# Peptides against a protein of PDB entry 3T6J, part 82

Target 1, 375 residues: chain A of PDB entry 3T6J
Amino acid sequence: PIVESYIGFIESYRDPFGSRGEFEGFVAVVNKAMSAKFERLVASAEQLLKELPWPPTFEKDKFLTPDFTSLDVLTFAGSGIPAGINIPNYDDLRQTEGFKNVSLGNVLAVAYATQREKLTFLEEDDKDLYILWKGPSFDVQVGLHELLGHGSGKLFVQDEKGAFNFDQETVINPETGEQIQSWYRSGETWDSKFSTIASSYEECRAESVGLYLCLHPQVLEIFGFEGADAEDVIYVNWLNMVRAGLLALEFYTPEAFNWRQAHMQARFVILRVLLEAGEGLVTITPTTGSDGRPDARVRLDRSKIRSVGKPALERFLRRLQVLKSTGDVAGGRALYEGYATVTDAPPECFLTLRDTVLLRKESRKLIVQPNTRLE
Target 2, 372 residues: chain A of PDB entry 3T6J as posed
Amino acid sequence: PIVESYIGFIESYRDPFGSRGEFEGFVAVVNKAMSAKFERLVASAEQLLKELPWPPTFEKDKFLTPDFTSLDVLTFAGSGIPAGINIPNYDDLRQTEGFKNVSLGNVLAVAYREKLTFLEEDDKDLYILWKGPSFDVQVGLHALLGHGSGKLFVQDEKGAFNFDQETVINPETGEQIQSWYRSGETWDSKFSTIASSYEECRAESVGLYLCLHPQVLEIFGFEGADAEDVIYVNWLNMVRAGLLALEFYTPEAFNWRQAHMQARFVILRVLLEAGEGLVTITPTTGSDGRPDARVRLDRSKIRSVGKPALERFLRRLQVLKSTGDVAGGRALYEGYATVTDAPPECFLTLRDTVLLRKESRKLIVQPNTRLE

## One batch from the design tools (peptide; made by RFdiffusion4, then SolubleMPNN)

Design b2_p13_5_s2 (from b2_p13_5, 4 letters changed)
Fold by OpenDDE base, seed 1:
Structure b2_p13_5_s2 (fold): chain B 375 residues (1-375), chain A 13 residues (1-13)
Amino acid sequence: as target 1 above (375 residues)
Amino acid sequence: MTGIAGEVYPVAP
């Protein structure tokens, strides 16, 4: 078997400032079959990057072909097991040296093992479809998230010699219509500038890329989905995201006005964006469960994903990228924290919904290290 | 950065 591993101070999700890495490591075996799908995605990456909703001037100057592998994890030491990984975590290195992507396939498989009776917050009519396509849709999402999410975008930088990595005279901010007014100075990084929101903001960008690009037929074809199956995968991927946005409320601490999980905060933000789009795209309805206690249902109008959802996500995603590229911390924080704010304001009443989410919370699954034998 | 955390297995502090 092909064995991969990494170890060190890698991820900073436990650092409130997003800077200090947690010591972690894994040992895994390559899943060749699933890796082949990701290799096809890699082969299309350069073209798919052009589909992202920002000007080429906000994308990397040179495409660097990354590595993407599906891994079956044997051992993972850390505070949590991710579904996917993009490393290194330094934007400059990603831009100049390249990056590696991995999907933790067997982790995903465990996550997909949802019993119908335990599936919360979905309409009955969606449950079977959701169960059927959650796994496949998540594979698509992970691939896009890592490769084209974390693997996309340019930071505007002025180096120590005063030189810019962009043309100040010709590059236009698509949001303002003006020349670029801010950038990263020498020694400044994404994490150092955006600090407390950096991790979640980046995850939100990556998740948004996944949702946005999963609408592209070529992406679905790469993963082997066509026709009605492709449409169902899209629907379930979006449905999963809006559901995740609701579930995310578990990880919000009202008393501290903070989020305890970067990805969940990101998913909540996306939910808010899609709710803001209106037009009946997403509806969250408080209900009463069979036990007589509070419940809720999330509904996504399939017919409005492309007409309402995509444009809303496009605008939002572009704003995320532009603010990131320009190092506009004030603008970025205002945007992101605005969507990340949890109140009990109608119509959503998110704090009330949080109580419902907590009430319906399932016990956390335990992942046990497997016993592996070579014969 | 570590990509998406699984719904069931989020990276928590």
Scores: peptide ipSAE 0.039, ipTM 0.773, DockQ to the pose 0.399; fails the geometry check
Fold by OpenDDE base, seed 3:
Structure b2_p13_5_s2 (fold): chain B 375 residues (1-375), chain A 13 residues (1-13)
Amino acid sequence: as target 1 above (375 residues)
Amino acid sequence: MTGIAGEVYPVAP
């Protein structure tokens, strides 16, 4: 088997400033069959990047073909096991040197194991479909998230010599219609500028890319979905995201006004964006469970994903990217923290919903190191 | 960056 490993200070999620890496290590085996799907995605990446809702001037100047493999993890030493990885974690290096993507396939497989009777916050009519397509849709989401999420966008930089990596005279900010007013100075990085929101903001951007691009027929085709199956995968992917946004409330600490998990904060932000879109796209309804205690239901109107959801996400995603590219920390923080705020304001009453989420919380799954053998 | 977590979430310090 092909064995991959890494070790070192890699991910900075545990650093409140997003700068200091946690010491991690893993050993994994390449899943050749699953890797083939991601290779097809890589082959289409340059084209798919053009589908993202920002001008080419806000995208990387040169496409650098990345590697993308599916890995079955044998051992992982760290605070948590991800579903996917994009490295390096430095945007400047991603732009100039390239990057590598991995999907942790057996981690995803564990996530797929959901018992219908324990599936919370979904309408009964959605449960079977959700169970059927959660896995496949999540594969799509991870692939897009890593390759085209983390792997997309450009930072505008002025180097130590005063040279810009963009044409100041011709590049226009699509949100303002004006020339670029801000950029990264020499020595400034994404993490150093955006600090406390950097990790979650980037995850939100990547998740949004996944939702946005999963609507593209070519993406579904790459993963082997056509016709009704493709539409179901799309629906379940979006449904999973809005459900995750509700579940995310578990990871909010009201007393400290902070989030304890970057990805879950990101998912909550996306939920807020899609709720703001209105028009019945997403509905969260408090209910009473069979036990007489609080419950809730999340509904996503399938027919409004493209007409309502996509435009809302497009606008939001573009704003995320523009603010990131221009190093506009004030604007970026205002935008992101605005959506990340958890209050008990009607109609959603998120703090009350949080109590419901905590009440319905399932026991944490345990990941056990697997055995492997040659056959 | 590490991508999305599945059903396993990193615990913040």
Scores: peptide ipSAE 0.037, ipTM 0.769, DockQ to the pose 0.372
Fold by OpenDDE base, seed 2:
Structure b2_p13_5_s2 (fold): chain B 375 residues (1-375), chain A 13 residues (1-13)
Amino acid sequence: as target 1 above (375 residues)
Amino acid sequence: MTGIAGEVYPVAP
């Protein structure tokens, strides 16, 4: 078997300032069959990057073909096991030297095991479809998230010699219609400038890229979905995201006004964006469970994903990228923290919903180290 | 960067 490993200070999620890496390590075996799907995605990456909702001037100048492999993890040492990984965690290196993507296939497989009777916050009519397509939709989302999410976008930089990596005279900010007025100076990085919001903001951008691009027929074809199956995968992917946004409330601490998990904060932000779009796209309805205690239902109107959801996500995703590219910390913080705010204001009453989420909380899933055998 | 799709995997707060 082909063995891959890494070890060192890599992910900075546990650093409040997003700068210091946590010590992590894994040993994994390459899943050749699953890796072939991601290779097809890589082959289409350059074309798919052009579908993202920002001008080419805000995208990387040169496409650098990355590696993308599916890995079956034998051992993972760290605070958490991801579904996918994109490294390095430095945008400057990504755009100049390239990057590598991995999907932790056996971790995803464990996550696919959902018991229908324990599935919370979904309409009964959606449960079977959700169970059927959760796994396949995750493969799509993880692939897009890592490769075209974390792997996309350009930072505008002025180097120590005063040279810009963009044309100051011709590049226009699509949000303002003006020339670029801010950028990263020498020694400034994404994490150093955006600090406390950097990790969650970037995860939100990557998740949004996944949702946005999963609507593209070519993406679905790469993963082997056509016709009704493709539409179901899209629906379940979006449904999973809005459900995750509700579940995310578990990781909010009202007393401290803080989030304890970057990805879940990101998913809540996306939920807020899609709720703001209105027009019946997303509805969260408080209910009473069979036990007589509070419950809730998330409803997503599949017929409005393209007409209402996509435009809302497009605008939001463009703003995320423009603010990131220009190093506009004030604008980025205002945008992101605005959507990340949790209050009990009607109609959603998120603090009340949080109580419901906590009440319906499932036991934390554990993964144990697998073994190998000769066959 | 790492991505966690769907539900939270064993991630320490």
Scores: peptide ipSAE 0.034, ipTM 0.757, DockQ to the pose 0.397; fails the geometry check
Fold by OpenDDE base, seed 5:
Structure b2_p13_5_s2 (fold): chain B 375 residues (1-375), chain A 13 residues (1-13)
Amino acid sequence: as target 1 above (375 residues)
Amino acid sequence: MTGIAGEVYPVAP
């Protein structure tokens, strides 16, 4: 078997300022079959990057072909085991030196092991479809999230010599219609500038890229989905995201007005964006469970994903990228914290929904080291 | 950056 490993101070999710890495490590075995799918995705990456909703001037100047493999994890040492990894966690290095992607395939498989009767917050008619396609759709999402999410976008930089990596006279901000007014100076990084929101903001951007690009037929074809299956994968991927946005409320602490998990905060933000789109795209309905206690249902209108959801996500994702590229911390914070705010305001009453989420919380899954055999 | 599935991520208090 091909063995992969890494160890060091890598992920910064536990740092309130998003800068200091937590010491972690893994040992894994390459899954050749799934890696082949990601290789096809990599082969299409340069073209797919052009499908993202920002001008080429906001994308990397040169495409650097990354490595992307699927891994079956034997051991993971850290505070949390991820579904996918994109490293290094430095945007400046990503755009100049390149990056590596991995999908932790057997971790994904564990996430899919939900019993139908325990599946919360979905319409009954969606449960079977969700169970069937959650795994495959999440493979798509993770691949896009890592490769084309974290792997996309340009930071506008002025180096120590005063030179810009963009043409100040010709590059136009698509949101304002004006020339670029802000950028990263020498010594400034994504994490140093955006600080407390940097990790969650970037995860939100990456998740949004996944949702946006999973609508592309070529992506679905790469993963082996066609026809009705492809449409079901799309639907379940989006449904999973809006459900995750509701589940995210577990990780909000009202008393401290803070989030305890960057990805879940990101998913809540996406939920808010899609709710704001309106037109019946997403509906969260408080209900009463069979036990007589509060429950809820999330509904996603499949027919409105492309007509309502995609445009809303497009606009939001473009704003995220533009603010990131230009180092506009004030604008970025205003946008992101606005969507990340949890109140009990109608119609959603998110603080009340949080109580429901906590009431319906599932037991934590235990991930244990697998046995291995040489054949 | 690391993509984490919320359903499998053990967040400590």
Scores: peptide ipSAE 0.037, ipTM 0.763, DockQ to the pose 0.320; fails the geometry check

Design b2_p13_5_s3 (from b2_p13_5 with H1M F2T S4I)
Fold by OpenDDE base, seed 3:
Structure b2_p13_5_s3 (fold): chain B 375 residues (1-375), chain A 13 residues (1-13)
Amino acid sequence: as target 1 above (375 residues)
Amino acid sequence: MTGIAGDVYPVAP
C-alpha cells in the first residue's frame, strides 16, 4: 500500500491570535479508487476557478496543479480529526509554490453512519434522502472546500522592495468600483492581520465555495451524479449546511461571546446569510418533540436554491474574497462578526434555539483507530 | 488548513 504521513506544528486553531501551530500528525493509506474522483476534479480545477464570483485579478495569477488524494487514516494525533486537509497554510506559498489536498475517506465513512431515529432537526420527508446522500454530498463538499475553497483567491502584496503583485492602476475593487486601497505589506499574513477571525473566516469562505460550485453540472458529473441524483446531492449538501448552522450553536459560549470551533462558527454564518436572503429559502421552526420537550425543524426550499440561495451566497462570497485579498481587516471583521453574532432577537431567537440544540445533543462519538497488519 | 469538521465529529480547536 501507498503510505502518507505528516507531522509538525500545522494548524493554529487553538491559538487565539491564529499564529502558533498545534503539534499534529497522522499516518494513512492511499485509497486509489476514491483518489481517482479527486484527480478528475483537479483536472477541471482551472476551469472551475473561473466560475468563482470574483474578477480574475482577485484569483491566483497562474494555476498550479495540486495533488489530491483520498486517505484511510490509521492513526491521527491531534485535538481533532478533520474530514479534509489543504496544506501548506501559508497563502503566499499556495500562490507561488502550490499545495496538496487530502480527503480522510474512512473518517467520512464513519460520520455517515447516522441512525434515522436519532437524526435531529430535519423534516420527516427529508430524513431518508438525507441519510442516503449525506455521504456522497459531503465527498463533493470536501473536495470543493479543499481544492477550490482553500486553494482559490489571491492576496494583494507589496514586497520588501515596494513592488506590487498587482497593477495598482488597472485593478478595480468590484465592491467599491475604486482602485485597490489596501494590501498586505512585507511580513504581513492572513493570520497576522485577521487574527481572531482568520481561521473561521477562511473556513466560511471555503464552505461557501463548496455550496456555490456544487451547483455546477460539471462538478456533479465528476463525482458520478447525473439527473435526479445530482439534484438530490445538491439539495442534501445545502440542507446539511443549514442544519449544521443550527447545530453550531452548541459551540457558542454566550457568557464569553465567543465560539469554540471555527468550522461550526463558519456554518452558523452561512446559515445567517441564507436566512437573510429570505423568500422562504430557509425556515427554522421551533416544535415540540414526542417527549414533550422543545425541538426544532430546519426546512430548505429546494426550488429556491438557484433563484434565491445562489445569488445571496454569490454576493457574500465575493465580499469575503475581496476583503481577504485587500487585507481590509476592518471591513472583514465588520462583515464576519456581524453574521457571527448570536442574540435572542426575533424571529430566530438563536439563544433560545441554542437551548434546544443542547437539549437534543447526542453523546460525543469516539473514533477508534485501527490496528493494521500485513498477511 | 484543516478541512471540514462534520456535525457528527465537531471538535474544539
Scores: peptide ipSAE 0.032, ipTM 0.752, DockQ to the pose 0.338; fails the geometry check
Fold by OpenDDE base, seed 4:
Structure b2_p13_5_s3 (fold): chain B 375 residues (1-375), chain A 13 residues (1-13)
Amino acid sequence: as target 1 above (375 residues)
Amino acid sequence: MTGIAGDVYPVAP
């Protein structure tokens, strides 16, 4: 078997300032069959990067072909088990040296095990479709999230010698129409500069890339979906995200006005963006469960994903990238914290919905280390 | 950086 491992101070999710890495490590075996799909995605990555909603000047100057592998995890040491990984976490190294992507296939498989009777917050008509396509759609999302999410975009930098990695005279900020007015100085990083919002902000950007690019026909073809199946995968991927945005409320602490999980915060932000788009794209309706207690339903209008959802996400995603590239912490914080704020204001009444989410919370699953044998 | 599914994170030990 082909064995992969990594170890070190890798992820900074447990640092309130997003700077200090937690010691983490895994040992895994390569799943060759699943890796083949991601290899096809890598082969199309350079072309797909051009589909992202920012000018080429905000993308990496040179495409560096990354590795992408599906892994079956044997052992994982850390505070949490991810579904996918993009490393290194330093944007400067990603730009100059490249990066590697992995999908933790057997972790994803555990996530796919959903019982219909326990599936919360969906309409009955969507449940069977959701169960059928949750796994495949999540494979697409993880692949895009890692490779083209975390693997995309450029940071504008002035080095120690005063040289810029962009042309100050010709590069235009697409949001302002003006020349670039801010950048990263020597020694400044994404995490050091954006601090408390850096991790969640980046996850939000990556998740948004996944939703945005999954609409591209070539992406679904790479994963082997065509016709009605491709459309169902798209629908379920978006539906899963808006549902996740509601579920995210579990990880908000009202008393401290903070989030306890970066990815869930990101998903809530995306939900807020799609709700703001209006036009009946997303609807959250409080209901009463069969037990007579509060419940809720999330509805996504499939017919409005491309006409309403895509443009809204495009504008938001472009703004995320521009603020990241230019190191505009004030603008980035204002944007992101605005969408990440949880209040009980109508019509959504998110704090009330949080009570419903907590009431309907499922018991935690357990992941057990597998055994292997030589045949 | 790592991507974590909403259903996967709760199952983290």
Scores: peptide ipSAE 0.033, ipTM 0.754, DockQ to the pose 0.425; fails the geometry check
Fold by OpenDDE base, seed 2:
Structure b2_p13_5_s3 (fold): chain B 375 residues (1-375), chain A 13 residues (1-13)
Amino acid sequence: as target 1 above (375 residues)
Amino acid sequence: MTGIAGDVYPVAP
């Protein structure tokens, strides 16, 4: 077997300032069969990057072919085990040296085991479809999230010698119609500038890329989905995201006005964006469970994903990228924190919904170290 | 950066 490992101070999610990595490490075995799917995605990455909703001037100047491998984790030491990883966590290095992607395949497989009777917040008519396609849709989302989410976009930089990595005279900000007015100076990084929102903001961008690009037929074909199956994978991927946005409320602390998990905050932000789009795309309905206690249902109108959802996500995702590229912390913070705000304002009444989410909370899933066998 | 799909996160060791 091919063994991969890493160890060190890598992820900064536990640092309030997003700068200091926590110590973590894993040992894993390469899943060759699953890795072949991600290799096909890598082969199409350069073309798919052009489908993202920003000008080429806001994308990397040169595509650097990354590695993408599916791994079966034997051991993972850290505060949490991810479904996927993109490293390094430095945008400048991603632009100049490249990056590596991994999918933790057996972690995803464990997540696929959902009992229908325990599945919360979905309409009954969606449960069977959700159970059937949750796994496949996760493979698509994780692949896009890591490779084309974290692996996309350019930071505008002025180096120590005063040189720019973009043409100041010709590059136009698509949001303002003006020349670029802000950038990263020497020594400034994504994390150093955006600080407290950097991790969650980047996760939100990556998740949004996944949702946006999963609508592209070529992506679905790469993963082996066509026709009705492809449409079901799209639907379940979007449905899972809006459901996750509701579940995310578990990780919000009202008394401190803070989020305890970057990915969950990101998913809540996406939910807010899609709710704001209106037109019946997403509906959250408070209900009463069979036990007589509060419950809720999330509904996503499949027919409005492309007509309503995609344009809303496109505008939002473009804004995220433009603000990131230009180092506009004030604009980025205003945008992101605006969507990340949790109130009890109607019609959603998110603080009330949070109580429902907590009431329906499931036990935390545990991953136990697996064993290997010689056949 | 790490990506976590759906309800996989947080997964306790």
Scores: peptide ipSAE 0.030, ipTM 0.730, DockQ to the pose 0.459; fails the geometry check
Fold by OpenDDE base, seed 5:
Structure b2_p13_5_s3 (fold): chain B 375 residues (1-375), chain A 13 residues (1-13)
Amino acid sequence: as target 1 above (375 residues)
Amino acid sequence: MTGIAGDVYPVAP
């Protein structure tokens, strides 16, 4: 088998300022079959990047073909096991030197182990479909999230010599219609500027890229889905995201006004964006469970994903990227924290829903090192 | 950056 590993100070999620890496490491075996799918995705990446909702001037000047491998994890040492990885975690290095992507395939499989009767917050008619397509949709989402999410977008930079990596006279901010008015100076990084929101903001951007691009037929084809199956994968991917946004409330601490998990905060933000889109796209309904205790249901209208969801996500995703590219911390913080705010305001009453989420919380899954055999 | 599946409750830091 082909063995891959990494070790070091890599992920900064445990740093409140998003800058200091946690020491972690893994040992994994290459899944050749799934890696082949990601290779096809990589082969299409340059074209798919053009489908993202920002001008080419806000995309990387040169496409650097990354490595993308699916891995079956044997051992992972760290505070949490991810579903996918994109490294390095420095946008400047990603722009100039490239990056590597991995999908932790067997970690994803753990997510699929939820029993139907324990599946919370979904309509009964969605449960079987959700169970069937959760895995495949996750493969799509992780691939897009890592490769085209984290792997996309340009930071506007002025170097130590005063030179810009963009044409100040011709590049236009698509949100304002004006020339670019802010950028990263020498020594400034994404994490240093956006600090406390940097990790979650970037995860939100990456997740949004996944949702947005999973609508593209070529993406579904790469992963082997066509026709009705492709549509079901799309639906379940979006449904999973809005459900995750509700589940995210577990990781909010009201007393401290603090989020404890960057990805879950990101998913809540996406939920808020899609709720704001209105038109019956997403509905969260408080209910009463069979036990007489509070429950809730999330409904996503499949027919409105493209007509309502996509445009809403497009606008939001473009704003995220523009603010990131220009280093507009004030604008970025205002946007992101606005959607990340958890109140008990109607109609959603998120703090009340949080109580329901906590009440219906699933037991934490135990990930155990697998046994291996030679064939 | 690392992506965590939404249906897997990550370990809170």
Scores: peptide ipSAE 0.031, ipTM 0.740, DockQ to the pose 0.308; fails the geometry check

